# Peptides against a protein of PDB entry 6IDX: the designs that were tried, part 190

Target 1, 380 residues: chain A of PDB entry 6IDX
Amino acid sequence: KELAKLSADVTFATEFINMDGIIVLTRLVESGTKLLSHYSEMLAFTLTAFLELMDHGIVSWDMVSITFIKQIAGYVSQPMVDVSILQRSLAILESMVLNSQSLYQKIAEEITVGQLISHLQVSNQEIQTYAIALINALFLKAPEDKRQDMANAFAQKHLRSIILNHVIRGNRPIKTEMAHQLYVLQVLTFNLLEERMMTKMDPNDQAQRDIIFELRRIAFDAESDPSNAPGSGTEKRKAMYTKDYKMLGFTNHINPAMDFTQTPPGMLALDNMLYLAKVHQDTYIRIVLENSSREDKHECPFGRSAIELTKMLCEILQVGELPNEGRNDYHPMFFTHDRAFEELFGICIQLLNKTWKEMRATAEDFNKVMQVVREQITRA

## One batch from the design tools (peptide; made by RFdiffusion4, then SolubleMPNN)

Design b2_p20_4_s2 (from b2_p20_4, 10 letters changed)
Fold by OpenDDE base, seed 3:
Structure b2_p20_4_s2 (fold): chain B 380 residues (1-380), chain A 20 residues (1-20)
Amino acid sequence: as target 1 above (380 residues)
Amino acid sequence: SAARQAKRRKLMEEAAREAR
């Protein structure tokens, strides 16, 4: 206890480290010797002293043994560990992951996100906070391949649901530190969209062109009996598609793929459009047909609007920004759905279409409509 | 402590910068 208190002093810490004091503390953890009277209390103070000493940055985190890592990971993965030990163990693991890629690799082999999710289902907000902080550290330090595995739909769905139900909708005020960790998690989640936001469509990629064709099919062919494929010449079909792409509100009616070559929002806009068309088909068809039937110059160009709205949402949500140490603002809505960005897009595109009608806008008013929509989204 | 929390947040930001 006294050592844990004194370890916060830099002068004491320097002298204690010079006496190999950290090595003694690590060996106490490595031994795992539960036979000592007051073992749990002694261990809690040992872990406190270790953390305070390491916080001075005099000793590299890479000095820790694999046995030490396994013991600390064991305190996080085992049921019925003392709360004081668990909290300190989570904090140690977080610090190890943040300070060293080599320690990350070792820790990622010893613990699972599923084990950390179990620590979110508790009444202790400090444990929940350190569990989310460790998840954030693991997501940040994960290589791209492992980041995708960690970000699988099931793990994300379970994690977000537990956070929503046990943290956000908990019967207690969210402390500033928890709000910061939720913010960090949200930033890291939005960074998964950055790749698609910065991916240019290849106009020569047939698979990507087939998605645009599918958008056309869903909008215009959903009621057409497949039997009326008359062998009308390739040119008439091409002219028909150009008309359909105009009705869809693409800027490039001849080759809509060109509208997705701008980054941001690149392919992310196409992903949003396809999601809307498949998941909210009736809403998609309604929006497209309402504007395709208008000859009064008050048609809202869906394709252009969807692209610019996707870009605007990326700007509002700060997609591709790094987590800032001072920020604690998070959007609870993003924990309600696994495809929350695409759902937000689906809400906002309806808002845009409504606002366009209310303003009696023309194509010349496009930027003005987008500005009004931005103000509406940022106030909600 | 608040000082520890600040240091940890800074370390997270530094680690995020290095991961890009």
Scores: peptide ipSAE 0.382, ipTM 0.922, DockQ to the pose 0.916
Fold by OpenDDE base, seed 2:
Structure b2_p20_4_s2 (fold): chain B 380 residues (1-380), chain A 20 residues (1-20)
Amino acid sequence: as target 1 above (380 residues)
Amino acid sequence: SAARQAKRRKLMEEAAREAR
């Protein structure tokens, strides 16, 4: 206990480290020897002293043995561990993951996100906070392939549900540190959209063009048999599609793929449009047909609006920005749905279409409508 | 401690810069 308190002092820490004191602490953890009176209390203070000593940055985290890592991971993976040991073990693992890629690799073999989710289902908000912090550290240090797998996994859906139900909708006020960890998790999640946001459409890629064709089909050909092969369009069919792409509100009526060559939002806008068309088909068709039937020059260009709205949402959500140490703001809505960005797009495109009507906007008012919509979204 | 939390937040931000 006294050692743990004194270990916060840099002078004491320097002297203690110079006496190989930290090696003695690591060996106490490695031994796992339950023969000592008050073992759990002694271990909790040992882990506290170890953390405080390591926080001085005098000793590299890479000095820790595999046996030490396994013991600490064991305290996190076991269902019945003392709360004081668990909290410190989570904090040690977080620090190991953040400070060393080699330690990350070893820890990622010893623990699962599923085990960390179990520590979110507790009444201790400090344990919950350290569990999310460790998840964030693992998510950040994961190779790109594994990061995407972590995001797509059932573990992420379960994690989201558990965070929503046990943290956000909990009967306790969210502390500043928990709010920060939720913010970090959200930023890391939004950064998965960055690839699509920065992906330019290839106007010559037939598979990408077939997605635009599918948007047209869903809007205008909902009753027509899909058997009409998209490739054999006579000149009359090409002229028909140009009219349809105009009615969809694309800027380039001849080749709508050109509208998705701008990054941001690139292909992410097309992903949002396709999601809306498939998941909220009634809303999509209503928006497109309501505007396509207008002859009064008050038509809202859906395609252009969807692209610029996607870009605006990326700007508002700061997609591709790094997590800031001072921020604690998070959006609970992103924990309610798997495709929360696309759902937000679907809400905001309806808001845009409504605002366009209320303003009696024309194509010349487009930027004014977008500014009003931005203010509406940022106030919500 | 609050000081430890601040150090960890800074370390997370540094790690985020390195992961890009």
Scores: peptide ipSAE 0.386, ipTM 0.923, DockQ to the pose 0.922; fails the geometry check
Fold by OpenDDE base, seed 5:
Structure b2_p20_4_s2 (fold): chain B 380 residues (1-380), chain A 20 residues (1-20)
Amino acid sequence: as target 1 above (380 residues)
Amino acid sequence: SAARQAKRRKLMEEAAREAR
């Protein structure tokens, strides 16, 4: 206890470290010897002293043994651990992951996000905060190939729903540290959109062209009487598709794929359009058909609007920004849905279409409509 | 401590910069 208190002092820490005192603390953890009277209390103070000593940055985190890592990971993965030990163990693991890629690799083998989720289902906000902090650290330090798997774990209804129900909708105020960790988690989640946002459509990729064709099919063939399947002429079909792509509000009616070659938002706009068309089909069809039947120059160009809205949402959500140490602003809505970005797009595209009608906008007013919609989104 | 919290936040930002 006194050691844990004194370890916060840099002068004491320096002298204690010079005496190999930190090695003694690590060996106490490594031994796992539960035979000592008051073991849990002693261990909690040992872990406190270890953290305070390591926080001086005098000793590299790489000094820790694999046995030490396994013991600390064991305190996080075991269900019946003292809360004081658990809190310090989460904090140690976070610090290990953040300070060392080699320690990250070892820790990622010993613990799962599923184990950390259990620590979110508690009334202790400090435990919840350190659990999210460790998840964030693991996410950040994950290699690109594993980052998507972690992303999928975040998209898992379970982590999201638990954060929403046990953290955000908890019967207690969110502390500044928890708000920061939720912000970091959100930033890391949005950064997964960056790849798609920066992916240009290949106009020669048939699979990508088939998605645009599927958007046309969903909009126009779903309500068409199957008896009016337009007959044989290849040229009539091409001319028909050009008309359909015009009605969809693409800028390039001949080759809509060209509208997705600009990055940002690249393919992310097409992903949002396809999501809307499949998940909210009635809304999609309504928006397209309401504008496709207009001959009054007040048609809202859906394709162009979807692209520019996707770009705007990326700007508003700061997609591709790094987590900032000073920020604590998070959007609770992103914890309400598995595909929260696409759902936000679906809400915002309806808002855009409504705003366009209310303004009696023409194609010349496009930028003004987008500015009004931006203000509406940022105030909500 | 508040000092530890600040240090961890900074370390997270540094780690984020290194991961890009």
Scores: peptide ipSAE 0.391, ipTM 0.924, DockQ to the pose 0.903
Fold by OpenDDE base, seed 1:
Structure b2_p20_4_s2 (fold): chain B 380 residues (1-380), chain A 20 residues (1-20)
Amino acid sequence: as target 1 above (380 residues)
Amino acid sequence: SAARQAKRRKLMEEAAREAR
């Protein structure tokens, strides 16, 4: 206890470290010796002292043994560990992951996100906070090849549902630190959209062009079997498609693929349109057909609107920005659905279409409509 | 402590820069 308190002092820490005192603390953890009277309390103070000593930055985190890592990971993965030990163990693992890629690799072998989810189901907000912080650290330090797997693990309905139900909708006020960790988790989640946001459509890629054709099919040929391969289009079919792409509100009616060459929002806009068309087909068809039948110059260009709305949502949500140490603003809505970005797009495109009608907008008013929609989205 | 939280947040921001 005294050591844990004194370890916060830089002078004491320096002297204690110079005496190999930190090695003694690590060996106490490594031994796992439960035979000592008051073992849990002693271990909690040992872990506190270790953290305070390491927080001075005098000793590299890479000094820790694999046995030490396994013991700390064991305190997080095992059921019925003392709350005081668990909280400190989560904090140690977070610090290890953040400070060392080598330690990240070792910890990622010992602990799964699934094990950390169990620590979110408790009433202790500090444990919940450190569990999310460790998830965030693991996500940040994940190599690019595993980042998608972690994203998929995060995309698991279970983690989002648990955060929503046990953290956000909990009976306790969200503390500033928890709000920050939820913000970081959202930033990391939105950064998964960055790749698609920065992916240019290749106008020569047939598979990508087939998605645009599928958008046309769903809007205008909803009863027609998809088996009619687009390849044998007579000149009359090409002219018909140009009309259909105009009715869909693409800027380039001849080659709508060109509208997706701008990054941002690149292919992410096409992903949103396809999601809307497949998951909310009635809403998609309604929006397209209501505007396609208008000859009064008050048609809302769906394709252009969807692209610019996707870009606007990326700007509002700060897709691709780094997590800021001072921010704590998070959107609870993003924990309510697995495809929360696409669902938000689906809500916002309906809002845009409504706002366009209410304003009696023309193509010249496009930027004004987008500004009004931006204000509506940012106030909700 | 607030100081420890600030240090962790800074380290997380640094880690996010390195991951880009």
Scores: peptide ipSAE 0.389, ipTM 0.923, DockQ to the pose 0.935; fails the geometry check

Design b2_p20_4_s3 (from b2_p20_4, 12 letters changed)
Fold by OpenDDE base, seed 1:
Structure b2_p20_4_s3 (fold): chain B 380 residues (1-380), chain A 20 residues (1-20)
Amino acid sequence: as target 1 above (380 residues)
Amino acid sequence: MEERFKKRRRLMEEAAREAR
């Protein structure tokens, strides 16, 4: 206990480290010896002292043994561990992951996100905070190829549901640190959209063009089987499609693929449009047909609006920005759905369409409508 | 505790910069 307190002092820490004191603490953990009276209390103070000493940055985290890592991971994975030991073990693992890629690799083999999820179901907000912090650390240090897999695991309804029900809707006020960890988790999740946001459509890619064709089909030929899409459109069909793309509100109604060559939002806008068309088909058809039937120049250009709205949402959500240490602003809505960004797009495109009508806007008012919509989204 | 979390937040931000 006294050692744990003194370890916060840099002068004491320096002297203790010079005496190989950290090595002694690590060996105590490595031994796993439960034979000592007050073992749990002693271990909790040992782990506290170890953390405080390491937080001075005098000793590299890479000095720890694989046995030490396994013991700490064991305290996180085993049921019925003392809360004080669990808290410190989560904090140690977080620090290891953040400070060393080598330690990340070893820890990622010893622990699963599923094990960390169990620590979110507790009433102790400190345990919950350290569990999310460790999840965030693992997400940050994951190689790009594994980052999507981790994200998909985080995109599991289970994790989101647990965070929503046990953290956000918990019986306790959310502390600043928990709010920060939720913010970080959201930023890391949104950064997965960056690839699609920065992907330009290839106007020559037939598969990508077929998505635009599918948007047209869903809007205007809802009863037509997609199998009957006649690939050899006669010139008369091309002219018909140009009219349909104009009614869909694309800027380039001759070649709508060109509208998706701008990055941001690139292909992410097309993903949002396709999601809306497939998942919220009635809403999509309604928005398109209401505007396609207008002859009064008050038509809302859906295609252009969807692209610019996607870009705006990326700006508002700071897609592709790094987590900021000072920010605590998280959106509970993003824990309610697996495709929360696309659902937000679906809500916001309806808001845009409503606002356009209320303003009696024309194509010249487009930027004014977008500004009003931005203000509405940022106040919600 | 609060200062400790602030240190870790900085480390997370640094780690996020390195991951780009």
Scores: peptide ipSAE 0.308, ipTM 0.886, DockQ to the pose 0.937; fails the geometry check
Fold by OpenDDE base, seed 2:
Structure b2_p20_4_s3 (fold): chain B 380 residues (1-380), chain A 20 residues (1-20)
Amino acid sequence: as target 1 above (380 residues)
Amino acid sequence: MEERFKKRRRLMEEAAREAR
């Protein structure tokens, strides 16, 4: 206990480390010797002292043995009665993951995200915080292939639902540190959108062109009388599609693929449009048809609006920014749905369409409408 | 505890910069 307190002092820590004191602490953990009276209390103070000593940055985290790592991982992966040991073990693992790629690899073999999720279901906010912090550390240090797998695992309804129900909607005020860890998790989640945001459409990619064609089909072929026989010549079809792409509000009516070559928002805008068209088909069709039926200069260009809105949402949400130590602002909405960004887009595109109508906007007012919509989104 | 979290936040921000 006194050692754990004194270990916070840098002068004491330096002297104690010079006396190989940290090695003694690691050996106490490695021994696993439950034979000592008050073993759990002794272990909790040992882990506290170890953390305080290591937090001075005098000793490399790579000094720890594989046996030590396995013991600490064991305290997290196995049901432990002692909350104090669990809390410190999570904190040690977080620090090991953050400080060493070699330790990350070893820890990632010993611990699953599923085991960490169990520690989110407890009433202890400190345990919850360190569990999320360790998840964030593992996510951050994961190689690109495993980051996508972890992202997919975080897209699994289970982690988000547990965070939402046990942390965000918990009966306790969220402390600043938990808010920070939720912010970090959100930033890491938004970074998954960065790839699509920076992906240019290839106008020659038939699969990508087929998505644009599907947007047209969903908007217009559902109402097309079956009497438009497939037999009108290829030129009439091209002219028909150009008209349809104009009605969809694409800037390039001849080749809408060109509208998605600019990054940001690149293909992410097309993903949002396709999601809206498939998941919220009635809303999509309504927005398109309400504007396509207007022979007046007050048509809201859906395609252009969707692209610029996607870009604006990326700017507002700071997609592709690194986690900042000073921030603790998170959006609970992003824990409510697996496709929360696309759902937000679907809400915001309706808001844009409404605002366009209310302003009686023309194409010349486009930037003014976007500015008003930005202010509306940022105040919500 | 609070000071520990600040140190770890810095370390996380550093690790985030290195992961890019």
Scores: peptide ipSAE 0.298, ipTM 0.882, DockQ to the pose 0.894; fails the geometry check
Fold by OpenDDE base, seed 5:
Structure b2_p20_4_s3 (fold): chain B 380 residues (1-380), chain A 20 residues (1-20)
Amino acid sequence: as target 1 above (380 residues)
Amino acid sequence: MEERFKKRRRLMEEAAREAR
């Protein structure tokens, strides 16, 4: 107990480290000897002292043994560990992951996100905070291939649902540190969209062209009685498609693929459009047909609007920005759905379409409508 | 505890820069 308090002092820490004091503390953890009276209390103070000493940055985190890592991971994976030990163990693991890629690799083998989710289902906000902090550290240090797996684990309705129900909708005020960890998790989640946001459509990729064709099919062929397929030649079909792409509100209605070659938002806009068309088909069809039937120049160009809205949402959500130490602003909405960005797009495109009508906008008013919509989104 | 969290936030931001 006294050692844990003194370990916060830099002068004491320096002297204690010079006396190999950290090595003694690590060996106490490594021994795992539950035979001592008051072992849990002693261990909690040992972990406190270790963490305070390491926080001075005098000793590299790479000094820890595999046995030490396994013991600490064991305290996090075991269901009946003292709360004080669990809290410190989560904090140690977070620090190890953040300070060393080598330690990350070892920890990622010993601990699953599923085990960390169990620590979110508790009433102790400090444990919840350190559990999210460790998840964030693991996400941040994950190689690109594993980041998508982590993303999928976050997309697993379970983690987001647990955070929403046990943290955000908890009966306790969210402390500043928890708010920061939720912000970090949100930033890391949005950074998964960066790849798609920066992916240019390949106009020669038939699969990507088929998505644009599917958008057309969903909008126009769903209401077309199959009897009106005139067997007329390939040129009339191309001219028909050009008209349909104009009605869809693409800027390049001859080759809509060209609208997705600009990054940002690249393919992310097409993903949002396809999601809307498949998941919210009635909303999509309504928006497209309501604007396609207008001959009065008050048509809202859906394709252009969807692209610019996707870009705007990326800007508002700061997609591809690094987590900032000073920020604690998170959006609870992003924990409500597994595809929260696409759902937000679906809400915002309806808002845009409504605002366009209310303003009696024309194509010349496009930027003004987008500015009003931006203000509406940022105030909500 | 609060100063400790500030230090970790800096470390997280540094780690985020290195991960890009």
Scores: peptide ipSAE 0.292, ipTM 0.879, DockQ to the pose 0.933; fails the geometry check
Fold by OpenDDE base, seed 3:
Structure b2_p20_4_s3 (fold): chain B 380 residues (1-380), chain A 20 residues (1-20)
Amino acid sequence: as target 1 above (380 residues)
Amino acid sequence: MEERFKKRRRLMEEAAREAR
């Protein structure tokens, strides 16, 4: 206990480290010897002193043994561990992950996100905070291949639903640190969209062109049996598609693929359109057909609007920005659905279409409508 | 605890910068 207090002093810490004091503390953890009287209390103070000493940045985190890592991971993965030990063990693992890629690799082998999820199902907000902090650290330090797996794990209904129900909708006020960790998790999740946001459509990629064609099919051919496409010549087909792409509100109605070559939002806009068309087909068809049947120059160009809205949402959500230590603003809505960004897009595109109608907008008013919609989204 | 969280938040931001 006294050591844990004194370890906060840099002068004491320096001298204690020079006397190999950290090595003694690590060996106490490594021994795992539960036979000592007051073992849990002693271990909690040992872990506290270790954290305080390591927080001075005098000693590299890479000094820890694999046995030490396994013991700390064991305190996180084992049921019925003392809360004080668990809290400090989560904090140590977080610090190890953040400070060393080598330690990240070792820790990622010893613990699962599923084990950390169990620590979210508790009434202790400090435990929940450290569990999310460790998830965030693992997510941040994950290589690109594993980052998608963690994304998929977050997109798993289980993690988000537990955060929503046990953390966000918990019967307690969210403390600043928990709000920060939720913010970080949200930022890291949105940064998964960055790749698609920065991916240019290849106009020569047939698979990508087939998605645009599918958008056309869903909007205009939903009632037509695919068998009855009359064998109209290649020119009539091109002219028909050009008309359809104009009705869809693409800027380049001759080659809509060109509208997705600008980054941001690149392919992310096409992903949103396809999601809307497949998951909310009635809404998609309604928006497209309501505007395609107009001859009064008050048509809301769906394709252009969807692209610019996707870009705007990326700007509002700061997609691709790094987590900031001072930020604690998170959106509870993003924990409500697996495809929360695409669902937000679906809500916002309806809002845009409504606002366009209310303003009696023309194509000249496009930027003004987008500004009004931005203000509406940012106030919600 | 609060000071430790501040320090780890800084470390997280530093680690995030290094990961880019």
Scores: peptide ipSAE 0.301, ipTM 0.883, DockQ to the pose 0.846; fails the geometry check

